# Designs tried in a protein design run: peptides against a protein of PDB entry 3ESW. Part 240

Target 1, 322 residues: chain A of PDB entry 3ESW
Amino acid sequence: NNIDFDSIAKMLLIKYKDFILSKFKKAAPVENIRFQNLVHTNQFAQGVLGQSQHLCTVYDNPSWHSIVLETLDLDLIYKNVDKEFAKDGHAEGENIYTDYLVKELLRYFKQDFFKWCNKPDCNHCGQNTSENMTPLGSQGPNGEESKFNCGTVEIYKCNRCGNITRFPRYNDPIKLLETRKGRCGEWCNLFTLILKSFGLDVRYVWNREDHVWCEYFSNFLNRWVHVDSCEQSFDQPYIYSINWNKKMSYCIAFGKDGVVDVSKRYILQNELPRDQIKEEDLKFLCQFITKRLRYSLNDDEIYQLACRDEQEQIELIRGKTQ

## One batch from the design tools (peptide; made by RFdiffusion4, then SolubleMPNN)

Design b2_p27_6_s1 (from b2_p27_6, 18 letters changed)
Fold by OpenDDE base, seed 4:
Structure b2_p27_6_s1 (fold): chain B 322 residues (1-322), chain A 27 residues (1-27)
Amino acid sequence: as target 1 above (322 residues)
Amino acid sequence: MEKIDQELIEKIKKELKEKYKKELELK
């Protein structure tokens, strides 16, 4: 009796699809109760939820994408992408082109576009005067700064001219296209929007230990790729734990299609206690938020995303971050 | 049939064939 392996495989695939889709159905009342209790009783869970409400959706703004594309030197960017792509002997139309694009965007952003701001330059003395700046503290935004989603303003006094310089910590990424300066928060915020403006699948990664970066889904590599605009880093998830010897407890990725604990990708050594939430509760929380983000998607979209999720989970378990 | 489906079918098919071979070797 010739076993029809093709028929069996097709049947198993159907059952598997149905099983996957069943996980993304509307949450049961018990799950809703668990979720509500978790976010009301656990501060870390509340924080993750709050971040998801912003970070998962804010960058999906077509008007912002247009403004970004109008602001960037696209001719320079694509010229450099095409040059490096051709140099490596790739044919036109290969999925790897997007990896070259992201690498050039990292280069362009760090070298040509955006600036790191430890201290601002003096508004009166001009460029390269940050050395003369003394921090006086932080205050709330003024009426103008408040228009650009500013939560805090760092205040500096110039030791040379005595004038006060304000460094507003803008959360509006469109304002950051004008200011073109900041720290890891501003860098990651604007760079996330930039990547999204090119139609890329991007996640914002929040680390509890005061760093933030991106992940890009490479269609060529068929995985999420670490992207740090501050470091001009592509596919180097180890830089924090290994190169910086950074101690970390949590890394949470926020994207339009889900919230994922990506700690295993980045926390390779010097793990801090994960004492903010039970592991089972964090897993539940991320899955629950992810389900909510996918409620409007069709079965095919849900299935495709679930396949990506499974691949990522396998990667994270195997420690095969290249 | 989506590319993902075909890849998964081929994976399942391979695993089934490998299991079947092992079961035949144990008989």
Scores: peptide ipSAE 0.043, ipTM 0.649, DockQ to the pose 0.653
Fold by OpenDDE base, seed 3:
Structure b2_p27_6_s1 (fold): chain B 322 residues (1-322), chain A 27 residues (1-27)
Amino acid sequence: as target 1 above (322 residues)
Amino acid sequence: MEKIDQELIEKIKKELKEKYKKELELK
């Protein structure tokens, strides 16, 4: 009796698909109660929820994508991508092209487009005067600054001319296309939008210890890839724990399709206490938010995303980048 | 059939065949 292994495999796949899809059904009343209780009683959970409400959706704005693409030097970008792609002997249409695009966007953004701003230049003295700036503190935005989702304004006095310079911390990424300066927050915010504008699958990674970066889903590598615009870094998740010797407790990735604890990818040493929430509650929270984000998706989309999630979880457990 | 489904089918087929071969060798 020739065992029809193909038929058996297909049957098992159907059953597996059904099982996976069953997990993404509307949350049971008990899960809703648990979720509500968690976000009302745990500040970290409330923070994750609040961030998800913004970061999971804000970058999926077609109007912003158009403005980004109109602002960037696309001719230069694609010329450089094509050059490096061809140099490595790749043929057109290979999935690896997108990795070259992201690498060029990292180069372009850091080298040609955006500036690190530890302190602003003096508005009176002009360029390269930040060394003369003394911080006076922070205040709320004025009426003009408030138009661009500004939460705080850093105030500086010029030691040379005595004038005050305002450094508004804009959260509007379109305003950042104009200002072209900031710290890790502004860099990651605008760069996340840039990557999204190219139609890429991107997550915003929040680290509790005051850093932020991106992840890009590489179709070539078939995994989430670390991307830090500040560092011009591609696939170097170790840079924080190893190179910077940074102590960290939580890294949470926020994307349109889910919220994921990615701490295991980035926290390789010097782990700080994870005392803000129970591990089981954090896992539940991320899964619950992820389910909500997927409620409008069809069964095939849900299944594909679930397979991707499973692969990521395996990667995170094994500590092996595939 | 989606690429993922085909890859999973091929993986399952391989595992089943390997298991079956092993069970035959044990008989």
Scores: peptide ipSAE 0.031, ipTM 0.508, DockQ to the pose 0.602
Fold by OpenDDE base, seed 2:
Structure b2_p27_6_s1 (fold): chain B 322 residues (1-322), chain A 27 residues (1-27)
Amino acid sequence: as target 1 above (322 residues)
Amino acid sequence: MEKIDQELIEKIKKELKEKYKKELELK
């Protein structure tokens, strides 16, 4: 009997697709109860949920994308991308162009566009006066600052002129296009929007130990790629654990299509205790939020994303990003 | 047929052939 392996494989593929799609159907009542209990009883779970409600959707704003593209020097950016792409030749295919674009955006953002602000310059004394600034603490936003989603304002006194300078920590990325300064939070926030404005698949990565960065899905590499705007870093997930010798417990990626524990990509050594939530509960939480984010997608989109998720999980288990 | 489907079909075919060979060797 000639076993038609092709026919059997096709039938198994259909059953596999149906099985995958079944996982993304509306959550069972038991899962809803488990989710509600988890987010009400576990502070870390509540934090992840709260972040997902913002970070998974906020950057999918066409009006913001237009403002970004109108604000950036696109002629300079594409000129530089074309120049670097031409050096390596077209042999690697069109998909690599996007990797060059992201690398140029990292360069442009750090070198030409945005500034690191450890301390602000004195508003009275002018540029290069941050060394004269003494922190007085933090306060709530004023009426003007509050218009730009500002939760905290850092207050500094100039040792030279005695005047007060305010450094509002804006969460509105459009305001950051104007201010063009901040720390890791402002950098990652605006840079995530910038990448999204080019139509890229981007995630915001939150590290519990006070750092944040991006991931970009490279069609050329066919995986999620580490992107840190502060460091001008592309595909260097090891920089935190190895180069900085940073101790870390959790790295959570937030994107429009899902929430993923990416800790295994970045925590290569010096792992801190993962005691904020049970591992099975964190896995459940991320899957549950991801499922909710995909409820409006069609079967083909759900299947494609599920295949991508499986590939990522295999990558994270195998440690292939080294 | 999407590239992903073709790759998965080829993977499934390979795994099925390998299992079938093992079952034939055990008989």
Scores: peptide ipSAE 0.044, ipTM 0.657, DockQ to the pose 0.707
Fold by OpenDDE base, seed 5:
Structure b2_p27_6_s1 (fold): chain B 322 residues (1-322), chain A 27 residues (1-27)
Amino acid sequence: as target 1 above (322 residues)
Amino acid sequence: MEKIDQELIEKIKKELKEKYKKELELK
């Protein structure tokens, strides 16, 4: 009797789909209680929740996407992408075009569009005067700065002219399209919005040790890809642990469809103590928030995302064995 | 059938065939 392996596989697939969908049903009362207790008793959990409430949804703004696309030199960007795609892209399939787009956006953003700001230039002395700037500290935003979701303003005094220059730390990415300067926070914030404006699947990665970057889901590579706008880096998750010798404890990715602990992708050596939360509680927290973010999705969307999640988990496990 | 379903079916078929071969070698 020829075992109909195809029929068996189809039946197993149906059961597997049903099992996956069952995980995304309404949370049990016990899970809600566990979640509430965790976020009320654990400061790290509360922080992750607070970040998820902002970072998972803030970039899904069609009006912002339009403003971004109107602000960028799209003709230059697509010209450069088309040039690179024409060399090798046709042989590898159309999905590679998006990887070239992200690489060009990294180039364009760092080289042509945005500026790193260690210290601001003096508002009175003009360009290339940052060397003359002495930090005086930080204060709250004024009435004008407050319009652009400004949390803090760094204050600098010019050693040459004695005037005060304000460096507001804007969290409004639309304001950053105007100012075109900042540090890792401003870079990652605006670059996340830029990638989202092209209709890409993007996550914001928060590192507890004061760095932030993106992940892009490459349809060509069929995985999440490290993207750091500050470094013009594509698919180099090792740069922090290996190249910088950075010590890290947590890397958490925030996207529209979920919150994921991606620490295993980036923390390759010099791991700091993971003492802020129990590992089981962090896993539960990320899963619970992810489940909540997916509550309005249909069964097919839930299934596709769950398959992607499982592949990512397999990747993160295998990466430790290589 | 979605492309992902077909890929998963082929994976499951492969795993089932491999398991079946191992069970035959143990008899």
Scores: peptide ipSAE 0.035, ipTM 0.532, DockQ to the pose 0.645

Design b2_p27_6_s2 (from b2_p27_6, 18 letters changed)
Fold by OpenDDE base, seed 2:
Structure b2_p27_6_s2 (fold): chain B 322 residues (1-322), chain A 27 residues (1-27)
Amino acid sequence: as target 1 above (322 residues)
Amino acid sequence: MEKIDKELIEKIKEKLKEEYEKKLKEL
């Protein structure tokens, strides 16, 4: 009997698709109860939920994308991308162009556009006066600063002129297009929006140990790629654990289509205790939030994303990013 | 049929063949 392996494989694929789609259907009452109990009883879970409510959706704003594209020197960016793409030849296909674009955006953002601000310059003394600045502490925003989603303002006194300089920590990325300065938070926030404005699949990665970065989905590499705007780093997930010898416990990626524990990509050594939540509960939480984010998607979109998720999980288990 | 479906069908075929060949050797 000639076994029609093709027919059997097609039937199994249909059953597999149905099975995947069944996982993304509306949560069972038991899952809703588990979720509610988890976010009410576990502070880390509440924090992840709170971040997901902002980070998963805030960057999907067409008006912001237009403002970004109008603000950037697109002629310079594309000129540089075209120049680098032409050097390596067109042999690797059109999908690699996006990797060159992201690399140029990293260069442009760090070198030409945005500035690191450890301490602000004195508003009275002018440029290159940050060395004269003494921190006095932090306070709430004033009435003007509060318009730009500012939670905290760092206060500095100039040792030379005695004047006070305010460094508002703006969370509005459009305001950051104007101010063009900040720390890892402001860098990652605006850079995430920039990447999104080019129509890229982007995630915001939060590390519990006070760092943040991006991931972009490379169609060329067919995976999520580490992107750190502060470091001008592309596909170097090891920089924190190896180069910085940083100790870390959690790295959580937030995107429009899901929340993913990406700790295994970045925590290669010096792992801190993962004691903030049970591993099973974290896995459940990320899956539950991801499921909610996908409720409006069609069956084909859900299936494509589930295939991508499975590939990522295999990658994270195999440690293939080395 | 999407590229992903083609690749998955081929992987399923390969696994089905391998499992069938294993079972045939056990008989």
Scores: peptide ipSAE 0.046, ipTM 0.712, DockQ to the pose 0.680
Fold by OpenDDE base, seed 1:
Parts: C-alpha cells; sequence; structure tokens
Structure b2_p27_6_s2 (fold): chain B 322 residues (1-322), chain A 27 residues (1-27)
C-alpha cells in the first residue's frame, strides 16, 4: 500500500497548528499565580514586566509616526534608497528594498540627523565647547523639562565662563526630534520610533550592562536583524561581545508582539553570571508576557507569529546569526 | 495554503520518508 505521505503531512500540520494555538489560549489560573508570585518576589522579573508595559506599546502611536515622517527628509532618504537598490540590480522586489531602507535610515540618522552627546556645549560659549564642561551631578527636571518625560537632568559647569548648562535626559522621543542629541538611550528611543513610523516590525533590545539597540524583522532575510543606530550597524550582533569585548549577562527584546530573551544572539563570549532570575522563570516570564500581548490576535496571526518565534528559537540554539 | 505551510508540509514529508525508510531497513 503506497503510503500517502502528503495526506499524513497535512494531518500532522493541522494537529501542529492546533497544538501551537493551544499554547496561546487564555492563561490558566495556575499560570497567573506563578506570574504574580514571580513578579512579586523577583526584582529582575518586575523590571522586565515594567519595561514591557512601556516598550511593547509606546511606539505604536499613529500621531508620533506622522510627526516623525513630517520631520525627516523623506525625499533624501528615498532618493538614497533608490540609488543603492538600483546598484545591486536586484530583480527581487519589495522585501529587499526594506533592508536598504533600514540601512539608509541608519546612515541618515547618524550622519545627518542626530548627534552623540558625551557632554553638552556651553550654552554661553556656543559650539564645540564641550571640552570645557565639568559635570556637577544630576538633578530632577524643572517645570519646562518635566513636560517632555524627563527623569534626570545632568548639570555641567563651564570652566571658561563659569555658567551652568543643563543636559535634560528626555524620554519623550518627539522632544528628541527637536533636540537631536543624546546617548545610547536617546538614540535607541528615537530610532525605534523612526523604524516603527515606516511600518516595520521592530523590537527594542535592552542589555543589562548599560546598552540598548533595536532589532528589525527583515522579510527578505526572514529573521530578526540586529540594528544599532549609535554604531550605524546592520546585522552585526557580534560587535558587543567580539569587537568591544563587552561582558554581558542579559539581552531582552521588547516588541508589540512579544518579549524575547535574545542573549544568545549577542552574548558570544565573556558571559557574566545570569544570577538575577532562574532560567526557567525567565523563559516563563517572557512567554507569559508574549501570550498577553497576543490575546487580541486571531488564530492566523497567532500561528504566523508562533512560526516566527520557532524559527528564531532554532536560530538562537544553533548560534546561526550568519 | 500559506507559503509557510507548504514549506512545513515538505519538511514533514521528508522526515516521514526518512523515518519510514529507516524502519523498513530494520525489518
Amino acid sequence: as target 1 above (322 residues)
Amino acid sequence: MEKIDKELIEKIKEKLKEEYEKKLKEL
């Protein structure tokens, strides 16, 4: 009897789909209890939850997307994308174009739009005076600075004129479109919003060891791609562990559709102790938050995202980021 | 049928054939 492998495969796929969808059903009471206990008893878990409540949703703001698109030089951006796309002679249409768009946005953002700010220039002495600035410490925002989600203001004294210059650490990405300067936090915050404003699937990656970057889901590469606006880096997840020789413990990605431990993508050597939470509890936490973020999605959307998640997990296990 | 489903079906078919051929050699 010829085994109809096609019919068997179709039946297995149906059962597999049902199995996958079953994982995304409403959380059982026992899972809710485990989650509440974990967040209540583990500070790292509480931190991940708190970050997810902000980072997973804050960038899904249509008003902000409009403001971004109105602020950027779209004519320059698309001209450069079209130029680079035309050089490679790609008959492969719309999907690879998005990779060129992200690469141009990295270039544009670093070279034309945003500035790195170790120390501010003196407000009195003008441009190129940051060398004369001495840090005095940090304080809370004033009444004007507080309007733009400012948690901290760095205070600097000019060694030349003696005047005080304030460097507000704004968390409002719309204010960053005006100020056009910051460190890794401001860079990643605004750049995440920029990528989201082009309708891209983007995650914010938090590293416990004081760095942050993005991931973009490339439809061309069919995977999550490392994107660092500070470095103008595309698909170079190794830069931290290898090039910087950075020691790291945790990298957590926050997106609208989930929270994922991406540490295996970025921590290639010099791993610090992962002692903040049990690995099983971190896995549970990320899955539980992801499940909550997907509660409003239909079965087809859930299945597509679950297939993407499985591919990513296979990639992370195999160490095949290249 | 989505592209993903077609690719997954082919992978499942390949694995099923491999496992079947393996079992036939053990008989």
Scores: peptide ipSAE 0.055, ipTM 0.726, DockQ to the pose 0.694
Fold by OpenDDE base, seed 5:
Structure b2_p27_6_s2 (fold): chain B 322 residues (1-322), chain A 27 residues (1-27)
Amino acid sequence: as target 1 above (322 residues)
Amino acid sequence: MEKIDKELIEKIKEKLKEEYEKKLKEL
């Protein structure tokens, strides 16, 4: 008797779908209590929750997407993408075009659009005067700076003319389209919005050890891909641990559809103590926030995202064995 | 049937065949 493996596989798939959907049902009272207790008692958990409330949704703004697309040189960008796509031929399918787009956006952003700012230029002396700038400290924003979600302002004195220059640390990414300068925070903030404006699946990755970057979901590679706008880096998750020899404890990814501990992708050596939260509680926290972000999705969307999550977990496990 | 369902069905079929062949060798 030929075992009907096809019928068995179809039945298993139905049961698997039902099982997955059951995980995304309304949280049990016990889970809500556990969540509330965790965020009230653990400062790291409270921080992750606070970041999720901002980073998971702030970039899903159609008005911001329009402003971004109107501000970028789209003709140059698409011309360069088309040029690179034409070299490899259409043999790898249309999904690879998006990888070329992200690579060009990395190039364009770093080379043509945005500037790294260790120290600002002197407002009085003009361009290339940052070497003459002495930090005096940081203060709160003034009334004008406060309009653009500014948390802190770095204050610098020019050694040449004695004038004060303010470097506001804007969190409004639309203001960053005007200022076109910053450090890793401003770079990642604006670049996350840029990628979102092209309709891409993007996560903001927060590292506890004062760095931030993106992940893009490549339909061609069928996985999350490391993207660092500061480094013009695509698919190089090793750069921090290996190239920089950076010590790290936590990397948390924030996206519209979930919060994920991605530490295993980036922390390859020199792992710092993970003492801020119990591993089980961090896993629970990320799953609980992810579940909450998906409450409005239909069963098909929930299932597709859950399949993607499982593939990512498999990837993160296998990457430790290579 | 969605593309993902077809791919999953094929993966499940492959695993079922592998496990069946393993059991046949143990008999």
Scores: peptide ipSAE 0.046, ipTM 0.700, DockQ to the pose 0.628
Fold by OpenDDE base, seed 3:
Structure b2_p27_6_s2 (fold): chain B 322 residues (1-322), chain A 27 residues (1-27)
Amino acid sequence: as target 1 above (322 residues)
Amino acid sequence: MEKIDKELIEKIKEKLKEEYEKKLKEL
């Protein structure tokens, strides 16, 4: 009796798909109560929820994507991508080409487009005068700065001319296309939008210990890839824990399709206490927010995303980048 | 059938065959 392994496999896959889809149904009343209680009683949970309400949706703006693409030197970018792609002798495969695109965007952004701003230049003395700037503290935005989602303004005095220079910490990424300067927050904010503008699957990664970066889903590598615009880094999740010897407790990834604890990818040593929330409650929270983000998706989209999530969870458990 | 489904079907088939062949050797 020839066992029809194909028929059996198809039946198993159908049952598995049904099982997966059942997990993404509308939350039960008990889950809603647990969620509400968690976000009302736990500040870390409230913070994750608040960040998800912004970071999971803000970059999915077609008007912003158009402005980005109009602002970037696309001719230079694609010329460099094509050059590096051709050099490595790759056949025309769209999947690997995207990895080259992200690598060039990292180069272009750091080398040609954006500037690190530890301190602003003096508005009176001009360029390369940041060394003469003394911090006076921070204040609220003025009426003009408030138009660009500015939460705080750092105030500096020039030691040379005595004039005051304002460094508004803009959260509007379109304003950052104009200012072209900032710290890790501004870098990651604008770079996340840039990657999204190319139609890429991107997550914003928040680290509790005052750093932020991106993840890009590589269709070639079939996984989430670490991307840090500040470091011009592609697929180097170890740089924080190993190279910087950074102590970290939480890394949370925020994307349109989910919220994921990615701490295991980045916290390889010097782990700080994870005392802000119970692990079971954090897992529940991320899953609950992820379910909500997927409520409008069809069964095939939900299933594809669930398969991707499962692969990521396996990767994070195994500690092996595939 | 999506690419993922095809790949999963093939993996399931391979595993089913392996387990079947193993059981046949144990009989």
Scores: peptide ipSAE 0.043, ipTM 0.702, DockQ to the pose 0.599

